Peptides against a protein of PDB entry 1LOE. Designs and how they scored, part 42

Target 1, 181 residues: chain A of PDB entry 1LOE
Amino acid sequence: TETTSFSITKFGPDQQNLIFQGDGYTTKERLTLTKAVRNTVGRALYSSPIHIWDSKTGNVANFVTSFTFVIDAPNSYNVADGFTFFIAPVDTKPQTGGGYLGVFNSKDYDKTSQTVAVEFDTFYNTAWDPSNGDRHIGIDVNSIKSINTKSWKLQNGKEANVVIAFNAATNVLTVSLTYPN
Target 2, 181 residues: chain A of PDB entry 1LOE as posed
Amino acid sequence: TETTSFSITKFGPDQQNLIFQGDGYTTKERLTLTKAVRNTVGRALYSSPIHIWDSKTGNVANFVTSFTFVIDAPNSYNVADGFTFFIAPVDTKPQTGGGYLGVFNSKDYDKTSQTVAVEFDTFYNTAWDPSNGDRHIGIDVNSIKSINTKSWALQNGKEANVVIAFNAATNVLTVSLTYPN

## One batch from the design tools (peptide; made by RFdiffusion4, then SolubleMPNN)

Design b2_p14_4_s2 (from b2_p14_4, 8 letters changed)
Fold by OpenDDE base, seed 5:
Structure b2_p14_4_s2 (fold): chain B 181 residues (1-181), chain A 14 residues (1-14)
Amino acid sequence: as target 1 above (181 residues)
Amino acid sequence: MTRSGSFGIGYTSS
């Protein structure tokens, strides 16, 4: 069994193991995915492709990822669209912005997308988000319309610790989010 | 105002 792993604790101006797309950049040792302007889509990709699908057996690899993110909106009551962690084909490019989070193009299931995302969605889109209007964590498979969601209370400007784990044997994706401070 | 950020990994088949 082959294992691929990486860790980034400080982000430099010439970060070689990241591919920046859209408005993503680094500043003050932080990865900043959006500029402080309207209508911005920012993405960063780990530069090395990962073999997660075995074409011979159809098996998908187990994986675990952990990260810390901060959403710092000017006003806690007026927050933009949110953040995602996603897995997509190696040649992936930014998709539709806004409520589609730069990752998807439709609320209809589209297997050609070949994309899975965990969304940390801070904006209610009537057409596809849970009807209660809560900010939420969602699991998205080939669609911006989540297959499962859970309400999440944003702590504006605070660091959120996230762990995402996929168990291939059970086909279960687990997401945890905590605010330690 | 729209603003979205994402971090991703690209995959290949083996």
Scores: peptide ipSAE 0.463, ipTM 0.890, DockQ to the pose 0.892
Fold by OpenDDE base, seed 1:
Structure b2_p14_4_s2 (fold): chain B 181 residues (1-181), chain A 14 residues (1-14)
Amino acid sequence: as target 1 above (181 residues)
Amino acid sequence: MTRSGSFGIGYTSS
């Protein structure tokens, strides 16, 4: 099997290996997905398709991805809507904003979405989020309604280290988040 | 999960 990996340690205004969508853009310091304004969607896609499933063998690829993100909201008590990592079709475009995080269009399972996401959800949507109202990490498969969630305490303005790993043999996706600073 | 997919990150505000 082939292994594809990429690492971006410095972002620039001409980042050719990324496809920016919505309000996403780069500065000399960082990739910025949104500004502190209402009703915006920002996305950045890796420009090369990832081979997830081998059509000849039927094998599904393992993967491990790691990244650092910062949510820097002007008011830490009111933060909407959340950060996502996702895998979607190669021609993916921004989907419904707000609580759908720009990656889904329904709380009902929709296999035609072909989208898997890890959400870092900062806003409680009563229609689908865990009833305790906690900010949470969720695993989403073809729906904004997570198949599994765990409470997460946002540290506003701090760098979070995330590792996401998929084991194809067990069909298990694992997510870890730490605030090392 | 997709057959062949695009990896991405995103954020929304409302």
Scores: peptide ipSAE 0.502, ipTM 0.886, DockQ to the pose 0.090
Fold by OpenDDE base, seed 2:
Structure b2_p14_4_s2 (fold): chain B 181 residues (1-181), chain A 14 residues (1-14)
Amino acid sequence: as target 1 above (181 residues)
Amino acid sequence: MTRSGSFGIGYTSS
């Protein structure tokens, strides 16, 4: 079995292993995915496609990813929709529909999307989010409507450490989020 | 409001 891995500790202005989409850009060694304005969608893709699914055998690769993110979300106004880690077909393009986190375009399950995402959702969308209105982590499969969610208390402006792992043998995706500081 | 960021990996099935 082969293993493909990559690591980005600092984001430079000429980050060659990223494809920037929408309003995403790098500054001060950080990847900034949103602007401090309304109606912004920013994405970044790892520039090389990854062989995750074998269409001939149906086998899916195990994977683990870790990252750190910061969300600045005002409490009263101008609340952001959130952040998403996603895996999608190589030709994936940003989506601009409100509340769809730049990844999806419907709450209806659409297997043709072939997209899996982990959302860190900071805005309550009545139409599809958990009814308790909590900020939450969600597992999204071919829909912005998560197949599973867990409440998450945002620590505004602080670095969150995330680990996402997929076990193909058990078909289990695990997500952990911690605030080390 | 629409304000979201995402980081993604594109995959192939070949």
Scores: peptide ipSAE 0.511, ipTM 0.897, DockQ to the pose 0.794
Fold by OpenDDE base, seed 4:
Structure b2_p14_4_s2 (fold): chain B 181 residues (1-181), chain A 14 residues (1-14)
Amino acid sequence: as target 1 above (181 residues)
Amino acid sequence: MTRSGSFGIGYTSS
């Protein structure tokens, strides 16, 4: 299978191949996905579509994605909903905000979503999140209810380095997060 | 307060 890799850590003022949705924008080499106000949903979509799935054979490409994100909340004890990396059809639009992270609309499996996401979830939603109430990393397939989760400790205002890798031969998605500084 | 940000990759299939 083919392999696709890309890395995004900083965004310049002339950043190309980016579709801003909702409240997302760029400033000072940062992609800012939310405004410092209530009830905001911000997205950025890489606008050069990537071929990942073969509809004829069902084959999936190997891929590795790396990026850096920052959650900077004025109050470290009230951090709102979180950050999400997602893969969706190129014509995707923002979905339900809040606990649905602007990516999904239901906790029930919805194959029409055609969306896979890695959530970095900072808010506990009783209806679908792990019962321990921890902030967590989750892998979401066509549903806001993660198929797998792991507790994660937010470092407010710090840059998190993330690597997401998919091995098509084993059908394993790996997520790594570090705070190097 | 609700606030969520996301970064996505748009895909196509063959």
Scores: peptide ipSAE 0.465, ipTM 0.879, DockQ to the pose 0.812

Design b2_p14_4_s3 (from b2_p14_4, 7 letters changed)
Fold by OpenDDE base, seed 1:
Structure b2_p14_4_s3 (fold): chain B 181 residues (1-181), chain A 14 residues (1-14)
Amino acid sequence: as target 1 above (181 residues)
Amino acid sequence: FTASGSLGIGYTSS
């Protein structure tokens, strides 16, 4: 089976392997997806599409990605909607913002979305988020309503190290988040 | 206010 890895460790103002959508852009060695202003949807896409699905055989590639993200809100109690990693069809465009994280349009399962996401959700949306109201990590398949979630304690302004891996043989997706510092 | 950031990969199928 095929294995696909995705990693970007440094960013620059002329980041040629990213397609910026919405409010996303780069600064000095950082990818900035949002600012603390109303109604922002910032996305960045890896510019080279990957082949992970064979529609004829049904085979899916293994996938591993690692990255570091920072949520730096001016008020640790008001952090807006959060950060999302996603895999979507190559022609993907920004979707509904706010609680839909710019990646989905519905809480109802929509197979035509063909999108899988890992959300790091900092805002409680009553209609679909876990009822305990905790900030959480969620796995989303064709819906903003996660198929699985785990409570997550945000450390505002700190770097979170994330590893996401998909094992095609077992059909299991794993997510790891740590704050090493 | 609302703000959401995302990092993504586009894929192709065969």
Scores: peptide ipSAE 0.449, ipTM 0.872, DockQ to the pose 0.830
Fold by OpenDDE base, seed 4:
Structure b2_p14_4_s3 (fold): chain B 181 residues (1-181), chain A 14 residues (1-14)
Amino acid sequence: as target 1 above (181 residues)
Amino acid sequence: FTASGSLGIGYTSS
Protein backbone atom coordinates (compact mmCIF):
# COMPACT_ATOMS: atom_id res chain seq x y z
CA THR B 1 0.00 0.00 0.00
CA GLU B 2 1.00 3.61 -0.51
CA THR B 3 2.25 5.73 2.35
CA THR B 4 1.80 9.44 2.83
CA SER B 5 3.55 11.35 5.58
CA PHE B 6 4.02 14.90 6.75
CA SER B 7 5.47 16.74 9.71
CA ILE B 8 4.72 20.19 11.02
CA THR B 9 7.25 21.64 13.44
CA LYS B 10 7.58 25.36 12.75
CA PHE B 11 5.15 27.91 11.45
CA GLY B 12 5.65 31.32 9.91
CA PRO B 13 3.55 34.35 9.09
CA ASP B 14 3.49 33.36 5.43
CA GLN B 15 2.66 29.71 5.98
CA GLN B 16 1.95 28.36 2.52
CA ASN B 17 0.97 24.79 3.29
CA LEU B 18 -1.97 25.58 5.56
CA ILE B 19 -5.47 26.89 5.03
CA PHE B 20 -6.75 28.73 8.07
CA GLN B 21 -10.36 28.50 9.17
CA GLY B 22 -12.17 30.23 11.98
CA ASP B 23 -9.89 31.78 14.55
CA GLY B 24 -6.68 30.00 13.53
CA TYR B 25 -3.53 31.93 12.63
CA THR B 26 0.25 31.92 13.03
CA THR B 27 2.24 33.97 15.51
CA LYS B 28 5.90 33.76 16.47
CA GLU B 29 6.49 30.46 14.70
CA ARG B 30 3.44 28.92 16.33
CA LEU B 31 0.09 27.97 14.93
CA THR B 32 -2.50 29.48 17.24
CA LEU B 33 -5.80 27.68 16.87
CA THR B 34 -7.74 29.33 19.67
CA LYS B 35 -7.92 32.41 21.81
CA ALA B 36 -8.76 32.30 25.49
CA VAL B 37 -12.14 33.92 24.87
CA ARG B 38 -15.65 32.59 24.56
CA ASN B 39 -16.85 30.58 21.59
CA THR B 40 -13.68 30.22 19.55
CA VAL B 41 -13.17 27.60 16.88
CA GLY B 42 -9.84 27.59 15.09
CA ARG B 43 -8.81 25.19 12.36
CA ALA B 44 -5.88 24.72 10.04
CA LEU B 45 -6.01 22.45 7.02
CA TYR B 46 -3.08 20.95 5.21
CA SER B 47 -3.28 22.70 1.87
CA SER B 48 -2.89 19.63 -0.32
CA PRO B 49 -5.66 17.04 -0.38
CA ILE B 50 -4.53 13.46 0.00
CA HIS B 51 -5.79 10.11 -1.18
CA ILE B 52 -6.38 7.89 1.83
CA TRP B 53 -8.73 5.28 0.43
CA ASP B 54 -9.78 4.10 -2.99
CA SER B 55 -13.53 4.19 -3.48
CA LYS B 56 -13.34 1.59 -6.23
CA THR B 57 -11.24 -1.06 -4.52
CA GLY B 58 -11.74 -0.15 -0.88
CA ASN B 59 -8.00 -0.19 -0.36
CA VAL B 60 -6.66 2.14 2.30
CA ALA B 61 -3.26 3.80 2.21
CA ASN B 62 -0.81 3.92 5.05
CA PHE B 63 -0.23 7.32 6.56
CA VAL B 64 1.94 8.85 9.24
CA THR B 65 1.72 12.34 10.62
CA SER B 66 3.75 13.98 13.34
CA PHE B 67 3.34 17.33 15.02
CA THR B 68 3.88 19.21 18.24
CA PHE B 69 1.06 20.98 20.01
CA VAL B 70 0.65 23.09 23.13
CA ILE B 71 -2.44 23.64 25.17
CA ASP B 72 -1.80 26.76 27.20
CA ALA B 73 -4.79 27.53 29.37
CA PRO B 74 -5.10 30.51 31.71
CA ASN B 75 -4.89 28.00 34.55
CA SER B 76 -5.05 24.25 35.02
CA TYR B 77 -8.71 24.45 36.03
CA ASN B 78 -9.92 26.41 33.00
CA VAL B 79 -8.69 24.55 29.94
CA ALA B 80 -11.64 24.72 27.53
CA ASP B 81 -12.33 21.90 25.10
CA GLY B 82 -9.15 20.57 23.54
CA PHE B 83 -7.28 19.88 20.33
CA THR B 84 -8.16 17.57 17.46
CA PHE B 85 -6.41 16.09 14.46
CA PHE B 86 -8.86 15.12 11.74
CA ILE B 87 -9.25 13.88 8.20
CA ALA B 88 -12.38 14.94 6.37
CA PRO B 89 -13.71 15.63 2.87
CA VAL B 90 -11.62 18.21 1.02
CA ASP B 91 -14.36 20.84 1.21
CA THR B 92 -14.64 20.55 4.98
CA LYS B 93 -15.68 23.59 7.00
CA PRO B 94 -15.75 24.27 10.73
CA GLN B 95 -18.47 22.29 12.48
CA THR B 96 -19.98 22.62 15.94
CA GLY B 97 -17.67 24.13 18.53
CA GLY B 98 -17.31 23.48 22.22
CA GLY B 99 -17.44 19.82 23.06
CA TYR B 100 -17.81 18.92 19.40
CA LEU B 101 -14.33 20.37 18.86
CA GLY B 102 -15.29 22.13 15.64
CA VAL B 103 -15.19 18.80 13.82
CA PHE B 104 -18.47 16.99 14.52
CA ASN B 105 -22.15 17.79 15.00
CA SER B 106 -23.52 14.70 16.74
CA LYS B 107 -22.76 12.00 19.26
CA ASP B 108 -24.71 9.60 17.08
CA TYR B 109 -22.95 7.88 14.22
CA ASP B 110 -23.41 9.96 11.08
CA LYS B 111 -21.99 8.41 7.94
CA THR B 112 -22.45 11.68 6.06
CA SER B 113 -19.74 13.24 8.22
CA GLN B 114 -17.09 11.10 6.52
CA THR B 115 -14.66 12.27 9.19
CA VAL B 116 -12.09 10.49 11.33
CA ALA B 117 -10.45 12.33 14.18
CA VAL B 118 -8.01 11.91 17.02
CA GLU B 119 -9.15 14.08 19.88
CA PHE B 120 -7.06 15.38 22.73
CA ASP B 121 -10.04 16.22 24.86
CA THR B 122 -9.64 18.41 27.92
CA PHE B 123 -13.30 18.90 28.84
CA TYR B 124 -15.74 16.33 30.18
CA ASN B 125 -19.02 16.20 28.28
CA THR B 126 -21.31 13.93 30.26
CA ALA B 127 -23.34 12.94 27.22
CA TRP B 128 -20.53 11.11 25.43
CA ASP B 129 -17.16 11.23 27.23
CA PRO B 130 -15.79 8.47 29.48
CA SER B 131 -17.61 8.54 32.80
CA ASN B 132 -14.43 8.79 34.87
CA GLY B 133 -14.13 12.41 33.75
CA ASP B 134 -10.47 12.05 32.79
CA ARG B 135 -8.93 14.12 30.07
CA HIS B 136 -8.36 11.68 27.29
CA ILE B 137 -7.22 10.81 23.82
CA GLY B 138 -9.99 9.45 21.66
CA ILE B 139 -10.47 8.03 18.21
CA ASP B 140 -13.62 9.40 16.60
CA VAL B 141 -15.32 7.99 13.52
CA ASN B 142 -18.26 10.01 12.22
CA SER B 143 -19.19 10.97 15.77
CA ILE B 144 -17.84 12.97 18.69
CA LYS B 145 -18.44 9.86 20.78
CA SER B 146 -15.12 8.07 20.55
CA ILE B 147 -14.88 4.44 19.52
CA ASN B 148 -11.88 4.12 21.81
CA THR B 149 -10.32 6.31 24.50
CA LYS B 150 -7.36 6.41 26.84
CA SER B 151 -6.78 8.67 29.81
CA TRP B 152 -4.23 11.40 29.20
CA LYS B 153 -2.60 13.73 31.69
CA LEU B 154 -2.42 17.23 30.27
CA GLN B 155 0.70 19.20 31.02
CA ASN B 156 -0.52 22.75 30.67
CA GLY B 157 1.77 24.91 28.56
CA LYS B 158 4.09 22.03 27.67
CA GLU B 159 4.91 20.83 24.19
CA ALA B 160 3.40 17.46 23.34
CA ASN B 161 4.96 15.43 20.55
CA VAL B 162 2.39 13.43 18.63
CA VAL B 163 2.71 10.69 16.06
CA ILE B 164 -0.39 9.30 14.38
CA ALA B 165 0.09 6.32 12.11
CA PHE B 166 -2.28 4.11 10.21
CA ASN B 167 -1.16 0.68 9.08
CA ALA B 168 -3.42 -0.53 6.31
CA ALA B 169 -2.14 -4.10 6.48
CA THR B 170 -3.19 -4.47 10.11
CA ASN B 171 -6.00 -1.90 10.04
CA VAL B 172 -4.56 -0.30 13.16
CA LEU B 173 -4.44 3.40 13.97
CA THR B 174 -1.70 4.24 16.45
CA VAL B 175 -1.53 7.42 18.47
CA SER B 176 1.59 8.30 20.44
CA LEU B 177 1.91 11.33 22.68
CA THR B 178 4.96 12.27 24.72
CA TYR B 179 6.05 15.25 26.75
CA PRO B 180 9.81 15.31 26.20
CA ASN B 181 10.39 18.44 28.28
CA PHE A 1 -15.79 29.72 27.87
CA THR A 2 -15.43 27.26 25.01
CA ALA A 3 -12.43 26.98 22.74
CA SER A 4 -11.37 24.24 20.39
CA GLY A 5 -8.57 23.99 17.87
CA SER A 6 -8.02 21.44 15.17
CA LEU A 7 -5.50 20.47 12.53
CA GLY A 8 -6.92 18.71 9.55
CA ILE A 9 -6.39 17.13 6.18
CA GLY A 10 -8.86 17.16 3.35
CA TYR A 11 -9.10 13.92 1.45
CA THR A 12 -10.31 12.60 -1.85
CA SER A 13 -11.25 8.99 -2.53
CA SER A 14 -10.13 8.85 -6.15
Scores: peptide ipSAE 0.442, ipTM 0.871, DockQ to the pose 0.808
Fold by OpenDDE base, seed 2:
Structure b2_p14_4_s3 (fold): chain B 181 residues (1-181), chain A 14 residues (1-14)
Amino acid sequence: as target 1 above (181 residues)
Amino acid sequence: FTASGSLGIGYTSS
């Protein structure tokens, strides 16, 4: 089978392998996706589409991705909605609407979305988030309403290392988040 | 308030 891989260690002002959408941009070698300003949606897409599933056989590829992110959220009531890693059809466009993380547009399951996301959610949306109100990691399949969540204790302003792996044989998506420093 | 960031990959099928 064919393997596709990429790595971005530093983000430049002319990052050719990223498609910036919404308010996303690079500065000081970092990708900035939101300024924590009301009604902002920032996205970045890897510029090359990846063949991840075979429509003829139904086979889905394994994948592993890792990244580091920082969230500034000193409180849980007056902050942005969070950060999301997602995989969507190549023509995916930024989505707007409160709490939808720029990826989805409904809490209703919509198989036509064909989108899977891992959310790192810092804002409690009563309509779909876990009732305990905790900041959380969620696995989203075709809906902003996660199919599975885990409480996440944010270390404000610290770098979080994330590894997301999908095993097609077992149909298991694994998310790991650590604060190494 | 409404503000979010996301990093993504666009995929294709055969």
Scores: peptide ipSAE 0.468, ipTM 0.881, DockQ to the pose 0.815
Fold by OpenDDE base, seed 3:
Structure b2_p14_4_s3 (fold): chain B 181 residues (1-181), chain A 14 residues (1-14)
Amino acid sequence: as target 1 above (181 residues)
Amino acid sequence: FTASGSLGIGYTSS
């Protein structure tokens, strides 16, 4: 087997290995995905597509990714939608529907989307989010309606460390989030 | 308040 690895420690203004979509840009060595302005969608794609699925054999690759993010959401009522990590077909485009985190466009399962996402959701959408109204981490497969969720206590403005791992043999996706000291 | 940010990886198949 072959392993493909990449790392971006600091984001630069001329970042060549990212495709910026919507309102995404870099500043102060950080990737800024939203300016917390109404009706905005910011995305960034790693510019080199990865080969994770063999259509002939059906084999899917294992993967591990880690990143750090910050969300400013001082209250629950005047808040944006959140942050999402996703894996999608290379020609994926930002989605502009409200509440869909820039990735999906329906709460109905659509296998043609071919998109898997991990959402860090800060806004309660009555139509699809967990009924307890908690901010949450969700695993989304071809739909904004998560197949699994877990309540998440946001530490406003603090850096969260995330690790996402997929085990192809067990078909299990694992997500961990910590606020390091 | 609709605003979202996402980071993604595009994939291909063989």
Scores: peptide ipSAE 0.474, ipTM 0.882, DockQ to the pose 0.822; fails the geometry check

Design b2_p14_4_s4 (from b2_p14_4, 6 letters changed)
Fold by OpenDDE base, seed 4:
Structure b2_p14_4_s4 (fold): chain B 181 residues (1-181), chain A 14 residues (1-14)
Amino acid sequence: as target 1 above (181 residues)
Amino acid sequence: FTASGSFGIGYTSK
């Protein structure tokens, strides 16, 4: 089977394989998606479109994505909205910020979104988040209201290692997060 | 304050 892969270990100021949207930028070999200021929505897209979904057959490719992210809030007890990994149509643009994470516009299912996301949600939104108020990992399909969630404890300023794997045969998406250090 | 970041992949279905 055909395999497509990419890897970015360090981010430079002339990073040509990324499309920056909103407040996203690179500095000190890091991709910075937000600033610690009000009303920021930062996104970065891998610049080459990937064939994941076959419109004729409906088949979806297997995929594995791994990355490391850091949420570094000035106050560990007062953080903002969170981080999202998403897959969306190639012409995707920033959507509603805040609790919608710049990826969605509604808690209601909207098939026109054509977007799947894994959220690392650090802010409790009463209207759609799990009622226990925990920070959580969520799987979002065409809605900011996750189809499944799991509580997650943020370690402020620490690197989180994430692996997201999709098995097309079983239609199962697996998310793992660890703080190795 | 609000702040959200995301990393994404754009897909095609062809």
Scores: peptide ipSAE 0.463, ipTM 0.877, DockQ to the pose 0.841
Fold by OpenDDE base, seed 3:
Structure b2_p14_4_s4 (fold): chain B 181 residues (1-181), chain A 14 residues (1-14)
Amino acid sequence: as target 1 above (181 residues)
Amino acid sequence: FTASGSFGIGYTSK
């Protein structure tokens, strides 16, 4: 077996292992993806491609990732779309369509996207989001319309700790979000 | 508002 791992604890002004897309940048050792300004899409990619799918055997790799993020969204009326973690083909480009979190471009399933994302969605889009209107965590496979969602109570301006794990043998993706005491 | 942030990993087939 083969294992690839990386860790970024501080983000510098010349972070060469990241590809910045759109309006993403680093400041104060943090990766800043958006200032919640209209028409803003900020992304960052780990610069080295990861071999997740073995084309010869068809095997898919297990993975675990953890990160911390902060969102400032004091109300649900004047708010941006949110944050997402994604895995996509190496040549992926930011998407600018409203409500698509910079990753997708349709609510219809599109296998050619070859993209899986975990969204932390702060804005209710009536066309595809859960009808209760709650802020939510969603698992997105080739579509902005999540295959599964769970209501999420945002603690404004506080650090959220996230762990995402994929078990290839069971084909199960797990997501946990906590606000430490 | 239309604003979003994302972090991602690009992949290739092995």
Scores: peptide ipSAE 0.494, ipTM 0.880, DockQ to the pose 0.822
Fold by OpenDDE base, seed 2:
Structure b2_p14_4_s4 (fold): chain B 181 residues (1-181), chain A 14 residues (1-14)
Amino acid sequence: as target 1 above (181 residues)
Amino acid sequence: FTASGSFGIGYTSK
């Protein structure tokens, strides 16, 4: 079996293995995806496409990804929408619209999107988010309306370590988030 | 307010 791997420990000003979309940029060795400005979308794509689906057999690859992120959200109402990790067709483009996390454009299920995302959502959108209003981790399949969510207590300004793994044999996606410090 | 960040991977079939 073929394995594709990449790792980025520091983000430089000329990060050649990333495609910056929207307002995303690098500074001080970090990838900055959001500004404290309304109506902004920042994205970054790994510059090389990966093969996760075999068109001949229909088999889907296993994958594991890990990353660290920081969110500054001192309150629950005057904050941005959040962050998401996603896998989408190679020609994916940033999407606009409140609460869609730059990835989706509707709460309606759209199989043509062919996009899966893990959201770390810091803003309660009444139309699709869990009714308890909690900040949450969500699994999004072809819709901003998560197929599954779990409440997440954000530690403001601290580094969160995330591991996302997909087991193709069981069709199970797992997400773990920890604050090591 | 509306603002979001995302990191992604583009995929193709093989």
Scores: peptide ipSAE 0.494, ipTM 0.882, DockQ to the pose 0.836
Fold by OpenDDE base, seed 1:
Structure b2_p14_4_s4 (fold): chain B 181 residues (1-181), chain A 14 residues (1-14)
Amino acid sequence: as target 1 above (181 residues)
Amino acid sequence: FTASGSFGIGYTSK
């Protein structure tokens, strides 16, 4: 089997291995996905396609990804819609913003989306989010309505360490988030 | 053939 990996420790002004979409950009060695402007979407894609499924064998790739993110909202009680990690078609473009996180277009299952996302959702959308109103981590498959969620307490301005792993043999996606210090 | 995807991150504002 082949293994593809990449690591970005510092983000430069000319980050060749990333495709920036919407308001995504780099500054001070950080990747910034949004500006302090309403109703915007910012995305960054790894520039190389990832082999996910082999039609001959039917094999699906395992993967492990880790990253650190910071949500720094001026008001911790009123935060924008959320942060996402996603896998989408190679020609993916920003989708519906707001509660759809720039990744989906519907709360109904749409197989043509071909998109899987892990959401770190900071805003309650009554139409699809868990009714308890908690900020949450969700796993989204072809819909903004998560197939599974777990409550998560945002620490505004703090670095969160995330690990996402997919086991193709069991078809299980695991997500962990910690705020280490 | 091999089905491929793009890995990405995103954020939205209101």
Scores: peptide ipSAE 0.349, ipTM 0.827, DockQ to the pose 0.083

Design b2_p14_5_s1 (from b2_p14_5, 4 letters changed)
Fold by OpenDDE base, seed 3:
Structure b2_p14_5_s1 (fold): chain B 181 residues (1-181), chain A 14 residues (1-14)
Amino acid sequence: as target 1 above (181 residues)
Amino acid sequence: TETTPTAIIDGLLS
C-alpha cells in the first residue's frame, strides 16, 4: 500500500506544491480563485500527480480532504457561479464556458473527461441545476449536471468548513459542510 | 471497469 498526504495551512506567494491556472493566485495567505469581475476563471492544482483511480487495474484509492472557504454572494443574480473541489487528469486545463465552474464543458455525461468534482454552486443555471433554484452542493461526475445535490444555505462572507471523503470499498463519496459558531 | 463514486451529502449545518 501507498499513502500520500499534504497540508497547506497558509498559502504563500510562491507556493511550490501548487500549479496555478487562469486567474488563481495567493494573497494574505489565502488562495483566491478569481477577481470580483466578470469573465474570470482561476484554478489551483496540487503539483504532484497522485494515484486515485486506475482504469487498467481497477484499483481505487481512499481519500479524505478538508478545507475552509469564504464566498461573497449576497444575492442570487449578481454573483458568480461558485467553485469546486475536483480531481482530474494531470493534463487538465481550465474551461471558460459560463456556468461550468472552470472544470466542465457539457451537461452530457462524458467518461473521457475523467473528472469528479464537488461543487458549491451559487448561481442557478436552468439547463442543469436543481429546479428549485436553491444554492446547492453537488457531486459532479464527468458532467456539470450533478448526480446528486443538496440545498445549501450560504452564510454570506462566513467561513465554512468542508470535509470530503471517499471510501473505495463502498464507492461512497461523502461531503460535509458546517459553519462553526 | 471505471469507478464512479456514489454521492452522499451529509451535514450542511450552521
Scores: peptide ipSAE 0.308, ipTM 0.696, DockQ to the pose 0.094
Fold by OpenDDE base, seed 1:
Structure b2_p14_5_s1 (fold): chain B 181 residues (1-181), chain A 14 residues (1-14)
Amino acid sequence: as target 1 above (181 residues)
Amino acid sequence: TETTPTAIIDGLLS
């Protein structure tokens, strides 16, 4: 068994362990994915491949990740589209923006995507989002249409703590989000 | 009383 760990507490202008895509960049020790501009996509990838799925044995690794995020929208009543934490193939490139969050291209299940994402979705897309229209967290497997969702009340400008854990024995992905302050 | 906003979700991966 091999374990890989990394931690980034301050994001600098020269983060060699990150690959920036699209509009993603660092400023004031924060990782910024997008500005408040329509139809932009920003992504940041961990630069070293992680052994999560073994193609030969089919084994999947357990993992736990935690991070803090801030959504700081100019207008708290008009926020689009949110962001994701995602796992994708090493050669992944930015995908469709907007409601697809730069990670997916379809609401139809596409196993060739090989992408799992936790979405923090601030915009209601009628075609695939929960019908109640709530901002929500979602678990996305090879589709922007979540396999499960939970309503989430955005606190604009406040720091949220997130923990994402995967149990390979049960194939259960767990997400927790709190506003401790 | 004051409460802390929290969301928890579980999902089965295929």
Scores: peptide ipSAE 0.098, ipTM 0.697, DockQ to the pose 0.068
Fold by OpenDDE base, seed 4:
Structure b2_p14_5_s1 (fold): chain B 181 residues (1-181), chain A 14 residues (1-14)
Amino acid sequence: as target 1 above (181 residues)
Amino acid sequence: TETTPTAIIDGLLS
């Protein structure tokens, strides 16, 4: 099988394999998506389009991605909306901010979005989030309303390790998050 | 701590 791989261990100011959108930028060898202020959307796209599925043949590729992230909120009890890892069309642009995480525009299913996201959601939006109000990991398909969620306790300022795997044979996406330290 | 949600991705190619 054909395989495409890439790895970024340090993010530099001249990172050429990323396309920054909105308020996304690099600093201190980290990718920063947003500033700790209201009404900001920041995104970073891998600059080379990759083929995950073929609409003509229906073929879908397996993939595994891993990353670490830190959410560092000035107030650990009053944080922003969180962020997503997402897959979207090559011409994707920032979408609605806030609870839509800059990736979606509706809680209604919209197949034209062609977007899959794993959300790390730190803000409770009563219109679509799980009713228990917990911060959570969600899997979003063409909608900000997750098809599945699991409660997640944010450890402010600490590094989380994430692995996202997709098995094309079973059409199952798996997300794992750990705080190793 | 550990969190591991999973889901079947339906409708992406439709």
Scores: peptide ipSAE 0.256, ipTM 0.817, DockQ to the pose 0.074
Fold by OpenDDE base, seed 5:
Structure b2_p14_5_s1 (fold): chain B 181 residues (1-181), chain A 14 residues (1-14)
Amino acid sequence: as target 1 above (181 residues)
Amino acid sequence: TETTPTAIIDGLLS
């Protein structure tokens, strides 16, 4: 079997294995997706294609990824839309911003999108988000409207540890988020 | 270090 792995501990100014899109950049050894300015989209792609789906056999690879993120909003009660971890076609370009998180264009299912995302959504969009208005983790398949969501309490300015695992045998994606004590 | 997760979610992709 073929295995691809990578690890980035510090993000350098000339990070060769990342493709930056929109407002994404590195500073102080951190990947910054957006500045503290409204209506911005920043993305970073792994520069080498990852073989997740085999079009010949239909098989899908298992994968596990982990990362740490910080959302540091100037006002905990007035935050932006959040961010996503996503898998998309190799020629992917930034999509609609705001509530679409720069990854999707519609709440309607669109198989041509070929995009799966885990959203860490900090802003309530009435048209598609859970009606309770909670900040949440969502799993998105070809739509900004999540197939499943889980309420999540944002700790502004604090580091969150995330693990995302996909089991190809069951077709289940699992997300775990922890704020270490 | 990590402790008990504050949130866990599963999703069936297909």
Scores: peptide ipSAE 0.360, ipTM 0.828, DockQ to the pose 0.078

